Peptides against a protein of PDB entry 5T59. Designs and how they scored, part 66

Target 1, 112 residues: chain A of PDB entry 5T59
Amino acid sequence: TTPTMQSTSLLTEHLGYPPISLVDDIINAVNEIMYKCTNAMEKYLMQRNIIGKKDFSDEIKIGTAKLESLLENSVDKNFDKLELYVLRNILSIPSDLLEENRFRLLHHEKLV
Target 2, 90 residues: chain B of PDB entry 5T59
Amino acid sequence: EHIRFQRLVQVCNKALEESIRKLQSWEKIHECFPNYGQTREGIENLTVCQQQVIKLWSNLSRVEFDAIFHERSIEEKLNQLDDLINKARS

## One batch from the design tools (peptide; aimed at target 1 I27 D76 L84)

Design b2_p30_8_s4 (made by RFdiffusion4, then SolubleMPNN; from b2_p30_8, 12 letters changed)
Fold by OpenDDE base, seed 3:
Structure b2_p30_8_s4 (fold): chain B 112 residues (1-112), chain C 90 residues (1-90), chain A 30 residues (1-30)
Amino acid sequence: as target 1 above (112 residues)
Amino acid sequence: as target 2 above (90 residues)
Amino acid sequence: SERREKRLKRIEEEDPEVAEIVRYDLELRS
């Protein structure tokens, strides 16, 4: 199915919010979690930055940044797929229900 | 009968699992810390760090996603949507 | 949101139809 302005309007009425709001909540949450994870990793390692007589602070900073970038790319890729799937297949209305008479039915069901 | 919410949960879990997969690779972790990871103590620290981060990822995502689903009443709304669609087709 | 805009660009490359709906939803929400 392909989302349309009609379907999103109907879904917004049904949900009480636009479908994209749910997706944004999910993606914002995972991004926040992502940075919490990478920050925690950096802090953990920076507290253990000296081994013997060598200070690995610079390597830790660079390394954690690389991992952050790697995770960012993975999150973007996978949650872009999620966004598309959710909007097309979950928060969607079948085309046979996107007729005028069906619009009335959905609207009526909400009001009753 | 009710399928949409189940699908939502499934795709969320899949996205989370696939996203963290790179960090589950010890090889990739080690590559980011080539000299640090050549020390015994460094390897130990990286090992613990990797495990803790993965656990943190899992725990936080569970809590946050459940909160979102609750706040948005999405299970109820998706079930209702399934019902409406099924009713319209019957 | 800058991040949303970046994501929208990526989405548009993969599925322009969905991207248009996203833009509409964002406008509607604001």
Scores: peptide ipSAE 0.619, ipTM 0.953, DockQ to the pose 0.698
OpenDDE base, seeds 1, 2, 4, 5: peptide ipSAE 0.618, 0.619, 0.617, 0.618; ipTM 0.953, 0.953, 0.953, 0.953

